Peptides against a protein of PDB entry 6B4J. Designs and how they scored, part 64

Target 1, 315 residues: chain A of PDB entry 6B4J
Amino acid sequence: DITMQWYQQLQDASMQCVLTFEGLTNSKDSQAKKIKMDLQKAATIPVSQISTIAGSKLKEIFDKIHSLLSGKPVQSGGRSVSVTLNPQGLDFVQYKLAEKFVKQGEEEVASHHEAAFPIAVVASGIWELHPRVGDLILAHLHKKCPYSVPFYPTFKEGMALEDYQRMLGYQVKDSKVEQQDNFLKRMSGMIRLYAAIIQLRWPYGNRQEIHPHGLNHGWRWLAQILNMEPLSDVTATLLFDFLEVCGNALMKQYQVQFWKMLILIKEDYFPRIEAITSSGQMGSFIRLKQFLEKCLQHKDIPVPKGFLTSSFWRS

## One batch from the design tools (peptide; aimed at target 1 W219 N227)

Design b1_p26_3_s1 (made by RFdiffusion4, then SolubleMPNN; from b1_p26_3, 8 letters changed)
Fold by OpenDDE base, seed 4:
Structure b1_p26_3_s1 (fold): chain B 315 residues (1-315), chain A 26 residues (1-26)
Amino acid sequence: as target 1 above (315 residues)
Amino acid sequence: SEEEREKELKEVEEELEKVEEALKKA
């Protein structure tokens, strides 16, 4: 399976990256520890500062991240920090930056869906300039949310139940599995972030370049989801999240083909979701149903709430 | 380019056809 090969390749690249900077992470030297901490802060703090407030502030954050990745010194925590402070500094920063973007999907976007757009446009712009960061974003995303690939992890003989639950994306702490609502909330945040990334381009970049991971990957994601048996609650939730965020963009890009896909979802795939939906899971199902019916009736998908406008970039 | 767009549209159509076939067989 080409999709599984791609998944594995990204995971392997991520693992190799970790091995590359192991010397920095495992160092007992006080100076190396200080450098590690400074680099980690420099990579992650700007991402946490991303907000919906002003386009000018978003540009400053982008420029800071890009400068750091370009080997230039940046101010972080009152100190001048550069990836050149350690030979493994760049790999470490790229990994931690990518991890932080996915974490913002998992946490911030999960709680505030509108936050997907400013985070995604920065991630997309950084990915365009630093492809390795993009690959690492995908690797982190796929590991935390296998549904973003998409694939459904299978239980293997001899596997511990907790390990299987972790493979499915659940957090397991002290032999307690995460509640389903919290799990779905985190998965929703990551899918929404992904759906935003594939449609957004940094407006101050070279617009002549092709999006490094554009809407064609969104189309592929939909096609692959529809070729899979639905999972209870999960499929209805994530399909809604994806279509709410990038459905308008897909409609504009693929027009007639998009509407054909949407009809197939409603007529052929939706009954399969219904068949596996219990009475306690009707919320996600009903939400998807209402969304599909409204879109087909109006022959339009609304621009998602929080979509970045021209006024945002002038602020 | 126009060629790149045509290629993308062709890929989209091919993927859609696969979905249609899969859902009709199910």
Scores: peptide ipSAE 0.404, ipTM 0.894, DockQ to the pose 0.800
OpenDDE base, seeds 1, 2, 3, 5: peptide ipSAE 0.026, 0.398, 0.251, 0.028; ipTM 0.656, 0.892, 0.722, 0.575; seeds 3, 5 fail the geometry check

Design b1_p26_3_s2 (made by RFdiffusion4, then SolubleMPNN; from b1_p26_3, 8 letters changed)
Fold by OpenDDE base, seed 4:
Structure b1_p26_3_s2 (fold): chain B 315 residues (1-315), chain A 26 residues (1-26)
Amino acid sequence: as target 1 above (315 residues)
Amino acid sequence: MEEEKKRELEEVEEELEKVEEALKKA
């Protein structure tokens, strides 16, 4: 289908990117290794510095990332670093930057849900100026969280169980599979980050331009999820995460159609989730149920906690 | 912008209709 074709195209582009900078990554030359490390730090450290502290600091981080991607020298680790230091430098930095954004989803956002918004607004703004970074963000996101596509990986004949578990997004180390709670926590973080990206625009960009991957993709994601059979625990968890983060934005954008969708979720899709929910998984189901019931009762979806306000940008 | 908005709303409606049909058939 079109969704799987899109998924595959993004994965192929990501793989081609890796092949392009393989010369840089596999170089045994001491200077090349130094450049690689400097570029990697320059790409990733600014992202790790993203916080909810001040809008001015966030702008500085954005400007630094944009400068790096634009071929300008930036200060990193006390050194002047530029993607022009190596022919594969730009491809490498774009890949590592995109990877780092997704990693912040699976780690930082997973632990602190409000962190989604400052990370997402920077990612969105960079995506607007550097579309290739956006494609690579999606590629990394889709690889780590197939549910963000969405699709459910299938077990194929002859496949090792561990490989299937990895395809589902589980971490497998020393033949030990990640605990379900940790898995869901990471998936939640990535979905929350995605839900934030699709609704946020960098305030200092050209707002007259269309969002490169906006709420229409969020609507599509939701529609596709609902057209699929629910997965035990996963669907209830991620549907809640998604709606908590971008439900308000979807409500404002699509109004009547959004409420129709929400009713369909509650009345028609919920019984399907319930039917596959075990007693040990009722927590995620109940949380989603309570959220939907509250929203439908009040005819409102609250603005998510951590949403960036005008006061944040004046700080 | 108006044409783009119109296209987006049409896509939204089409996707919603598909969901409605899928859930009613289930």
Scores: peptide ipSAE 0.474, ipTM 0.906, DockQ to the pose 0.802
OpenDDE base, seeds 1, 2, 3, 5: peptide ipSAE 0.463, 0.470, 0.466, 0.473; ipTM 0.904, 0.905, 0.905, 0.906

Design b1_p26_3_s3 (made by RFdiffusion4, then SolubleMPNN; from b1_p26_3, 12 letters changed)
Fold by OpenDDE base, seed 3:
Structure b1_p26_3_s3 (fold): chain B 315 residues (1-315), chain A 26 residues (1-26)
Amino acid sequence: as target 1 above (315 residues)
Amino acid sequence: SEKRKEEELKEVEEELKKVEESLKKS
């Protein structure tokens, strides 16, 4: 399977990246520890500062991240920080930056869906300039949310139940598995972030270049989801999240083909979701149903709330 | 039939390939 090969290649690249900077992360040297912490802060703090407040502030954050990745010194925690402070500095920063973007999907977007767009446009713009960061974003995303690939992890003989739960994307702490509502909330945030990334371009970049991971990947994701048996609650939740965020963009891009797919979802796939939906999971099911019915009735997918306008970029 | 539904989903997947090819030419 080409998709699974791609998944594995990204995971292997991510693992190789970790091995490359292991000397920095495992160093007992006081100076190396200081550099590591400074680089980690420089990579992650700007991402945490992303907000919907002003386009000018978003540009400042982007420029800071790009400068750091370009080997330029940046101010972080009152100090000048550069990836050149250690031979493994760039690999470490790229990995931690990518990890932080996915974490913002998992945490910030999960709690505030509109936050997907400013985070995604920065991530997309950085990906255009730094392809390795994009690959690492996918690797982190796929590891935390296998449904973003998409694939459903299988239980293997001899596997511990906790390890299987982690493969499914659940957090397991002290032998306690995460509650389903919290799990779905985190998965929703990551899918919404992904759906935003694939449709957004940094407005101050070279727009003549093709999006490094554009809407064609969104179309593929949707097609692959439909080619899989639905999972209880998960499929209904994430399909809604994805379509709410990027359905308008997919509609504009693929037009008649998009509507054919949406009809297939409603008429052929949705009954399969219904068949596996329990009474306790009716919320996600009903939400997806109402969304699909409304979109088909109006022959329109609304622009998602929080979508960045020209007014945002002038602020 | 369930089989026909699976065939229709496969057709959408093949259309996807054509769209991807067209986007690479642009």
Scores: peptide ipSAE 0.396, ipTM 0.791, DockQ to the pose 0.102
OpenDDE base, seeds 1, 2, 4, 5: peptide ipSAE 0.124, 0.532, 0.514, 0.482; ipTM 0.747, 0.926, 0.923, 0.917; seeds 2, 4, 5 fail the geometry check

Design b1_p26_3_s4 (made by RFdiffusion4, then SolubleMPNN; from b1_p26_3, 10 letters changed)
Fold by OpenDDE base, seed 3:
Structure b1_p26_3_s4 (fold): chain B 315 residues (1-315), chain A 26 residues (1-26)
Amino acid sequence: as target 1 above (315 residues)
Amino acid sequence: MEEEKEKELKEVEELLKEVEESLKKA
């Protein structure tokens, strides 16, 4: 399976990255610990500052992240920080930056869906300039949300139930599994972030270049989801999240083919979702139903709320 | 760029066909 090979390659690259900077992370030296903490803050704080307030502020954040990844010194916590402070500094920063982007999906976007767009446009722009960060974003995303690949993890003989739950993307703390609503909320945030990344380009980059992970990957994701048996509650939730965020972009890009796909979803796939939907999961089902019916009726997918306009970039 | 776009559109059509075949067989 090409999709699973791709998944495994990204996970292997992520693991190799962790091994590469293990000397920095496991160092008992006080200076190395200080450098690690400074680099971690420099990589993560700018991402946490991303907001919908002003395009100018977003540009400043982007420039700071790009400068850090380019080996230039940046100000963080009142200190000058550079990846050149340690031979493993660049690998560490790329890993932590990618991890933080995905974390903003599972936390910030999960709580505020509109936050997907400013985070995604920065992530896309950084990915264009730093492909390794993009690969690491995918690796982190796939690990936390296997449905973003997409695949459904299977229980293996001899596996602990808690490990299986973690593979499915659940958080397990003190032998307590995460509540389904919180799980779905986090998965939704990550899928919405992904759906935003694949359609957005940094407006100040070289637009003549091909998107490093564009809408064709969104089409592949959608096709793969539809080629799989639906998972109760999860498929209805994430399919809605994906289509709400990138459906308009897919419609514009693939036109007739997109509408054919949407009809297949409504007529052939949706009944399969219905067949596995319990009364307690009807909310996600109804939401997807209403969305599909509205889109097919109007022959339009609305521009998602929070989509970045020209006025945002002039602010 | 045109060749790459044509390749992308071909893949889009192929994937759509696969979905159609999969959903009609099940």
Scores: peptide ipSAE 0.643, ipTM 0.945, DockQ to the pose 0.832
OpenDDE base, seeds 1, 2, 4, 5: peptide ipSAE 0.612, 0.630, 0.027, 0.579; ipTM 0.938, 0.941, 0.565, 0.931

Design b1_p26_4 (made by RFdiffusion4)
Pose (drawn by RFdiffusion4):
Structure b1_p26_4 (pose): chain A 315 residues (1-315), chain P 26 residues (1-26)
Amino acid sequence: as target 1 above (315 residues)
Amino acid sequence: DEEHLEAIVEQAKRGFKEADNPIPFV
């Protein structure tokens, strides 16, 4: 409940932000759409540019967002734009910027697991300078992936199925329901991004402040889901690509206590899946063992493939 | 996919059980 109450605090807090700018979106004038068009454009593209080439150019995207959010003018396609044009624009850009980080994790990181780090460091950095943006990231991240909270949505009695699938985060339209395969990845990329944000810190600016969403939330996540009964395919998958990304940082921080959590899922939580999962979906549960059978005996959890090296920063 | 969704619905109707050996929180 402590989590479910905190879960609601962010959700209805985001709905307050959906209404604070109410009128900027619900506007049909020519100029009214041009403004809504230029802001969302110059705020959600720099996030799409976040590449793995170098941290040298990765700073441009960070500064371009810091200037845009802090009110300064920002060079856009054609003429420069700024938030000072409209008082509702700031509380609007923060909304659309937050959704883009999760969205970049939704599409890109799900397919390309290594791009989770160059995106997370910019997000973990912007979260420091502007905490309001972070709560909005925790808002969208949580609804599109309630498994990141983590809370498994229970079945409410007397309701149709298509109503329930939407609550699980499946993308569904009038007649189309998102397949399981093309769904499972959209959740992987989201918590792989979440598993990266909590362990990374923006290096530049020399800040003595603390990580806004500390690695502590990584421990609670593993603990909060390992104390409840696992879902068949979702848990064994999400439980793997979270440890592959943040298992190295947790091993260093919570040295022995983290190992105890691992030798538990080896002999106490693995059986809690072998029966729950049918023979047609053991694919996820198998990767989870192949991951641990090594890590437990190697006494090490490999650094996530795609970690930003020193060469990436200087260069 | 339909069988997978049915399994989730049945497990959700039954409810989720707690672990015999709970892991503490920080």

Design b1_p26_4_s1 (made by RFdiffusion4, then SolubleMPNN; from b1_p26_4, 11 letters changed)
Fold by OpenDDE base, seed 5:
Structure b1_p26_4_s1 (fold): chain B 315 residues (1-315), chain A 26 residues (1-26)
Amino acid sequence: as target 1 above (315 residues)
Amino acid sequence: DDEFLKRIVELSKKGFKKAENPIPLI
């Protein structure tokens, strides 16, 4: 399967990246530990500072991340930090940066859906300039949310249930799996971030270039979801999250073909979701139903709340 | 939920059913 090959290639690249910087991460040397911590802060703090407040601040954050990835010194924690301080510094920073973007999907976007857009536009712009960061974003995203690929992880013989639950994207702490609502909330945040990334371009980049992971991947994601048997709660939740965030962009891009897909969802795929939806799980299904019915009735998909306007970029 | 885990295990074994009419990967 081409999708599973792509998934595996990204995971392999991510694992190889980890191995490449293992010397930095496992070093007992005090200087190496200091460099590691400085690089980790330099990679992650700017991402945590991303907000919906001002386009100017978002540009400052972007420029700082790009400068760091370009081998330029950046100020972090009152110190000058550069990836050149260690031979493994760039790989480590790329990995930690990508991990942090996905973590912002998992945590920030999960709690504040509008945060998807400023995070995504920075991620997209960094991906355009630093393709390896994009691949690592996908690797982290796919590992935390296999539904972003999408696929259902295989239970292997002899696998511990907890390890399988982790493969499904669940957090397992002290032999306790997270509650379904918390799981779905985190998955929603990651899918919303992904749906924002695939449609957004950094406005100060070379817009003549093709998006490194554009709306064609959104179409692919939808096509793959629709070719999968639905999973209770998960399919209805994530399909809604995806369409709410990128449905307007997909509508504009694919026009009549996108409307045919929405009709297919309503007429062919909905009955399959309904057939596996328990009475206690109807909330996600009803939300998706109402969204699609409204979109089909109005022949429009609204621009998502938090979409970055021209006024945001002038602020 | 044991039913959820059973379901996803079953789905993981079925793989991608090629829908007879694959939505064209455009």
Scores: peptide ipSAE 0.327, ipTM 0.800, DockQ to the pose 0.485
OpenDDE base, seeds 1, 2, 3, 4: peptide ipSAE 0.020, 0.294, 0.017, 0.055; ipTM 0.541, 0.785, 0.560, 0.670

Design b1_p26_4_s2 (made by RFdiffusion4, then SolubleMPNN; from b1_p26_4, 12 letters changed)
Fold by OpenDDE base, seed 2:
Structure b1_p26_4_s2 (fold): chain B 315 residues (1-315), chain A 26 residues (1-26)
Amino acid sequence: as target 1 above (315 residues)
Amino acid sequence: DDEFLQEIVELSKKGFEKAKNPIPLI
């Protein structure tokens, strides 16, 4: 399976990255610990500062992240910090930065869907300049949300139920599995972030270059979902989240072909979702239904709420 | 990776081209 091969390659690259910086992470040396903490803050704090407030502030954040990844010193916590402070500093920062972008999907976007766009445009622009950060974003995303690949993790003989639940993307703490609503909320945030990344370009980059992970991956994702059996509540939720965020961009890019796909979703795939939808899951089902019906009726996919405007970039 | 993903995309496009008639976007 090609999708599984790609998934595994990204996971292997992520694991290899972790092994590469293990000396920094496991060091008992006081100076190495300080460097690790400073690098971790320098990588993660700027991402936490991403907001919908001003385009100028978003540019400052981008420039700071790019400077750090370029080996330049940056100010963090009142100190000058550089990846050159340790031979493993760059690998560690790339990994922690990528992890933090996905975590903002899981936490911030999950609670505030409009936050997907400013986070995604920074992530896309950083990915364009630093491809390894993009691969690590995918690796973190795929590990936390296998539905972003998409695939359904298989239960293997001898596997503990808790480990299978974790593979499905559930949090399991003290032998307690996460509630379905919280799980779906986190998965929604990550899918919305992904759907935003694949359509957004950093406006101050070289726009003549091809998007490093563009709308073609959105088409691939939809095609793969349609070739899978629907999963109860999950498929209706995430298909809606994806189409709400990137459906307008896909419509503009693929035109008639996108509409053929949307009809296929409504006529052939949606009844399969309906057949597995329980009375307790009607919320996600109805939301997807109404979205599909509205889009087909109006022959339009609305621009998503929170999409970055020219006025945002002038602020 | 990109070439392979592109092949899947092209195969998926061809699949959708065959599956449904174009909606007249009027």
Scores: peptide ipSAE 0.021, ipTM 0.559, DockQ to the pose 0.033
OpenDDE base, seeds 1, 3, 4, 5: peptide ipSAE 0.019, 0.017, 0.017, 0.020; ipTM 0.560, 0.557, 0.572, 0.573

Design b1_p26_4_s3 (made by RFdiffusion4, then SolubleMPNN; from b1_p26_4, 10 letters changed)
Fold by OpenDDE base, seed 2:
Structure b1_p26_4_s3 (fold): chain B 315 residues (1-315), chain A 26 residues (1-26)
Amino acid sequence: as target 1 above (315 residues)
Amino acid sequence: DDEFLKRIVELSKKGFKKADNPIPLI
């Protein structure tokens, strides 16, 4: 399976990255520990500062992240920090930056759906300049949300139930599995972030270049979802989240072909979701139903709430 | 939910089915 090969290649690259910076992460040396902490802060704090407030501030954050990844010194926590402070510094920063982008999907976007757009445009722009960060974003995303690939992780013989639950993207702490609503909320945030990344370009980059992970991956994702048997609540939730965020962009890009896909979703796939939907899961089902019906009736998919406007970039 | 876990385990074994209807591939 080409999709599973791609998934595995990204996981292997992520694991190899971790091994490459083990010397920095496992060092007992006080200076190495200080460098690690400074690099971790320099990589992660700018991402946590991403907001919908001003385009100028978003540019400052982008420029800071790009400067750090380019080996330039940046100010972090009142100190000058550079990836050149340690031979594994760049690999560590790329990994931690990618991890933090996915974590913002999992936490911030999960609570505030509009936050997907400013995070995604920075992530897309950084990915364009630093492809390895993009691969690591995918690796972290796929590991936390296998539905972003999409696939259903295989239960292997002898696997502990808790380990399988973790593979499915659940948090398991002290032998307690995460509640379904919290799980779906985190998965929604990550899917919304992904759906935003694949459509957004950094406005100050070279727009003549092809998007490093563009809308063709959105088409692939939909095609793959429709080739899967639906999962109760999960499929209805994530299909809605994906279409709400990137459906307008896919409609504009693929036009009549996208409408054929949307009709196929409504006529062939949606009844299969209905057949597995319990009375307790009607919320996600009804939301998807209403969205599909509205889009087909109006022959339009609305621009998502929080989409970055020209006025945002002038602020 | 044990039913959810049973269902996803079942689905994970089925893998990707070829859609009976060809999804428009561009």
Scores: peptide ipSAE 0.213, ipTM 0.731, DockQ to the pose 0.447
OpenDDE base, seeds 1, 3, 4, 5: peptide ipSAE 0.016, 0.054, 0.018, 0.020; ipTM 0.525, 0.657, 0.563, 0.552

Design b1_p26_4_s4 (made by RFdiffusion4, then SolubleMPNN; from b1_p26_4, 11 letters changed)
Fold by OpenDDE base, seed 2:
Structure b1_p26_4_s4 (fold): chain B 315 residues (1-315), chain A 26 residues (1-26)
Amino acid sequence: as target 1 above (315 residues)
Amino acid sequence: DDEFLQRIVELSKKGFKKAENPIPLI
């Protein structure tokens, strides 16, 4: 299967990256430990500073991340930090940066859906300039949210239930699996971030270049979801999250073809979701229903709340 | 939920259905 091959290639590249910087991460040397912590802060703090407040501030954050990835010294925690401080510094920073973008989907976007857009536009712009960061974003995203691929992880013979739950994207701590609502909230945040990344371009980059992971991957994701049997609550939740964030962009890009797909979702796929939806899961189901019905009735998909405007970039 | 886990295990074994009408990957 081509999708599973792509998934595995990204996971292998991510694992190889970890092996490449293991000398930095496992060093007992006090200076190497200091460098590691400085690089980790330099990579992750700017991403944590991403907000909907001002476009100028978002540009400063982008320029700082790009400078760090370009081997330039950056100020972090009152110190000058550069990836050149260690031979594995660049690989480590790329990995930790990508991990942090996905973590912002999992945490920040999960709680504040509008945060997807400023995070995604920075991630997209960094991916355009640093393709390896993009591959690592996908690798982290796919590992935490297999539904972003999408696929259902296979239970292997002899696998512990907890390990399978982790493969499904659940957090398992002290032999306790997370509650379904918390799981869905985290998955929603990651899918919303992904749906924002595939449609957004950094406005100060070369817009004539092809998006490194554009709306064609959104079409692929929808096609793949529709070729899967639905999963209770998960499919209705994530399909809604995806369409709410990128449905307007997909509609504009694919026009009549997108509407044919939306009709197929409503007429053929939605009844299959209904058939597996329990009375306790009606919330996600009803939300998807109302969204699809409204979009088909109005022949429009609204621009998502929090979409970055020209006024944001002038602030 | 054990039913959820059983269902996803079953779905993982079925893999991707060859859609009779594959939505064109454009």
Scores: peptide ipSAE 0.304, ipTM 0.789, DockQ to the pose 0.447
OpenDDE base, seeds 1, 3, 4, 5: peptide ipSAE 0.016, 0.061, 0.276, 0.018; ipTM 0.543, 0.655, 0.787, 0.539

Design b1_p26_5 (made by RFdiffusion4)
Pose (drawn by RFdiffusion4):
Structure b1_p26_5 (pose): chain A 315 residues (1-315), chain P 26 residues (1-26)
Amino acid sequence: as target 1 above (315 residues)
Amino acid sequence: DEEEQREETEEQLQEHAEQLFEELLE
């Protein structure tokens, strides 16, 4: 409940932001749409540009967003634009910027696991300078993936199925329901991004402040889901690609206490899945063991493939 | 004031995670 109460605090807090700019979106004038068009454009593209080439150019995207959010003018396609044009623009850009980070994790990181880090450092950095943006990220990240909270949505009695599948985060339309394969990845990429944000810190600017969403939320996440019965395919999958990404940082921080948590899922939580998962979906549960059978004996959890090296920063 | 409220919420979540861990050891 401490978590579910905190879960609601962010959600209805985001709905307050959906209304604070109410009128900027619900506007049909010509100029009214041009403004809504140029802001969302110049605010959600720099996030899409976030690449793995170098941290040298990764700073441009960070500065371009810091200037845009802090109110300074920003060079866009054609003429320069700024938030000072409209008082509602700031509380609007922060909304659309937050959704893009999760969205970049939704599409890109689900397919390309390594791009989670170059995106997360910009987000973990912008979270410091502007905490308001972070709560909005925790807002969108949580609804599109309630498994990141983590809370498994229970079945409310007397309701149709298509109503329930939407609560699980499946993308559904009038007649189309998102397949399970093309769904499981959209969740992986989200928590792989979440597992990266909590362990990374923006290097530049020399800040003595602390990480806004510390690695402590990584421990609670593993603990909060390992104390409850696992879902068949969702848990064994999400439990793996979270440890592959953040298992190295947790091993250093909570040295022995983290290993105890691992030798638990080896002999106490693995049986909790072997019976729950049918023979047609053991694919996820198998990768989870192949991951631990090594890590437990090697006494090490490999650094996540795609970690930003020193060469990436200087270069 | 907002920062202090966030810190108190984070401490409460950390203590909840430690209680869950102790339950797992049992």

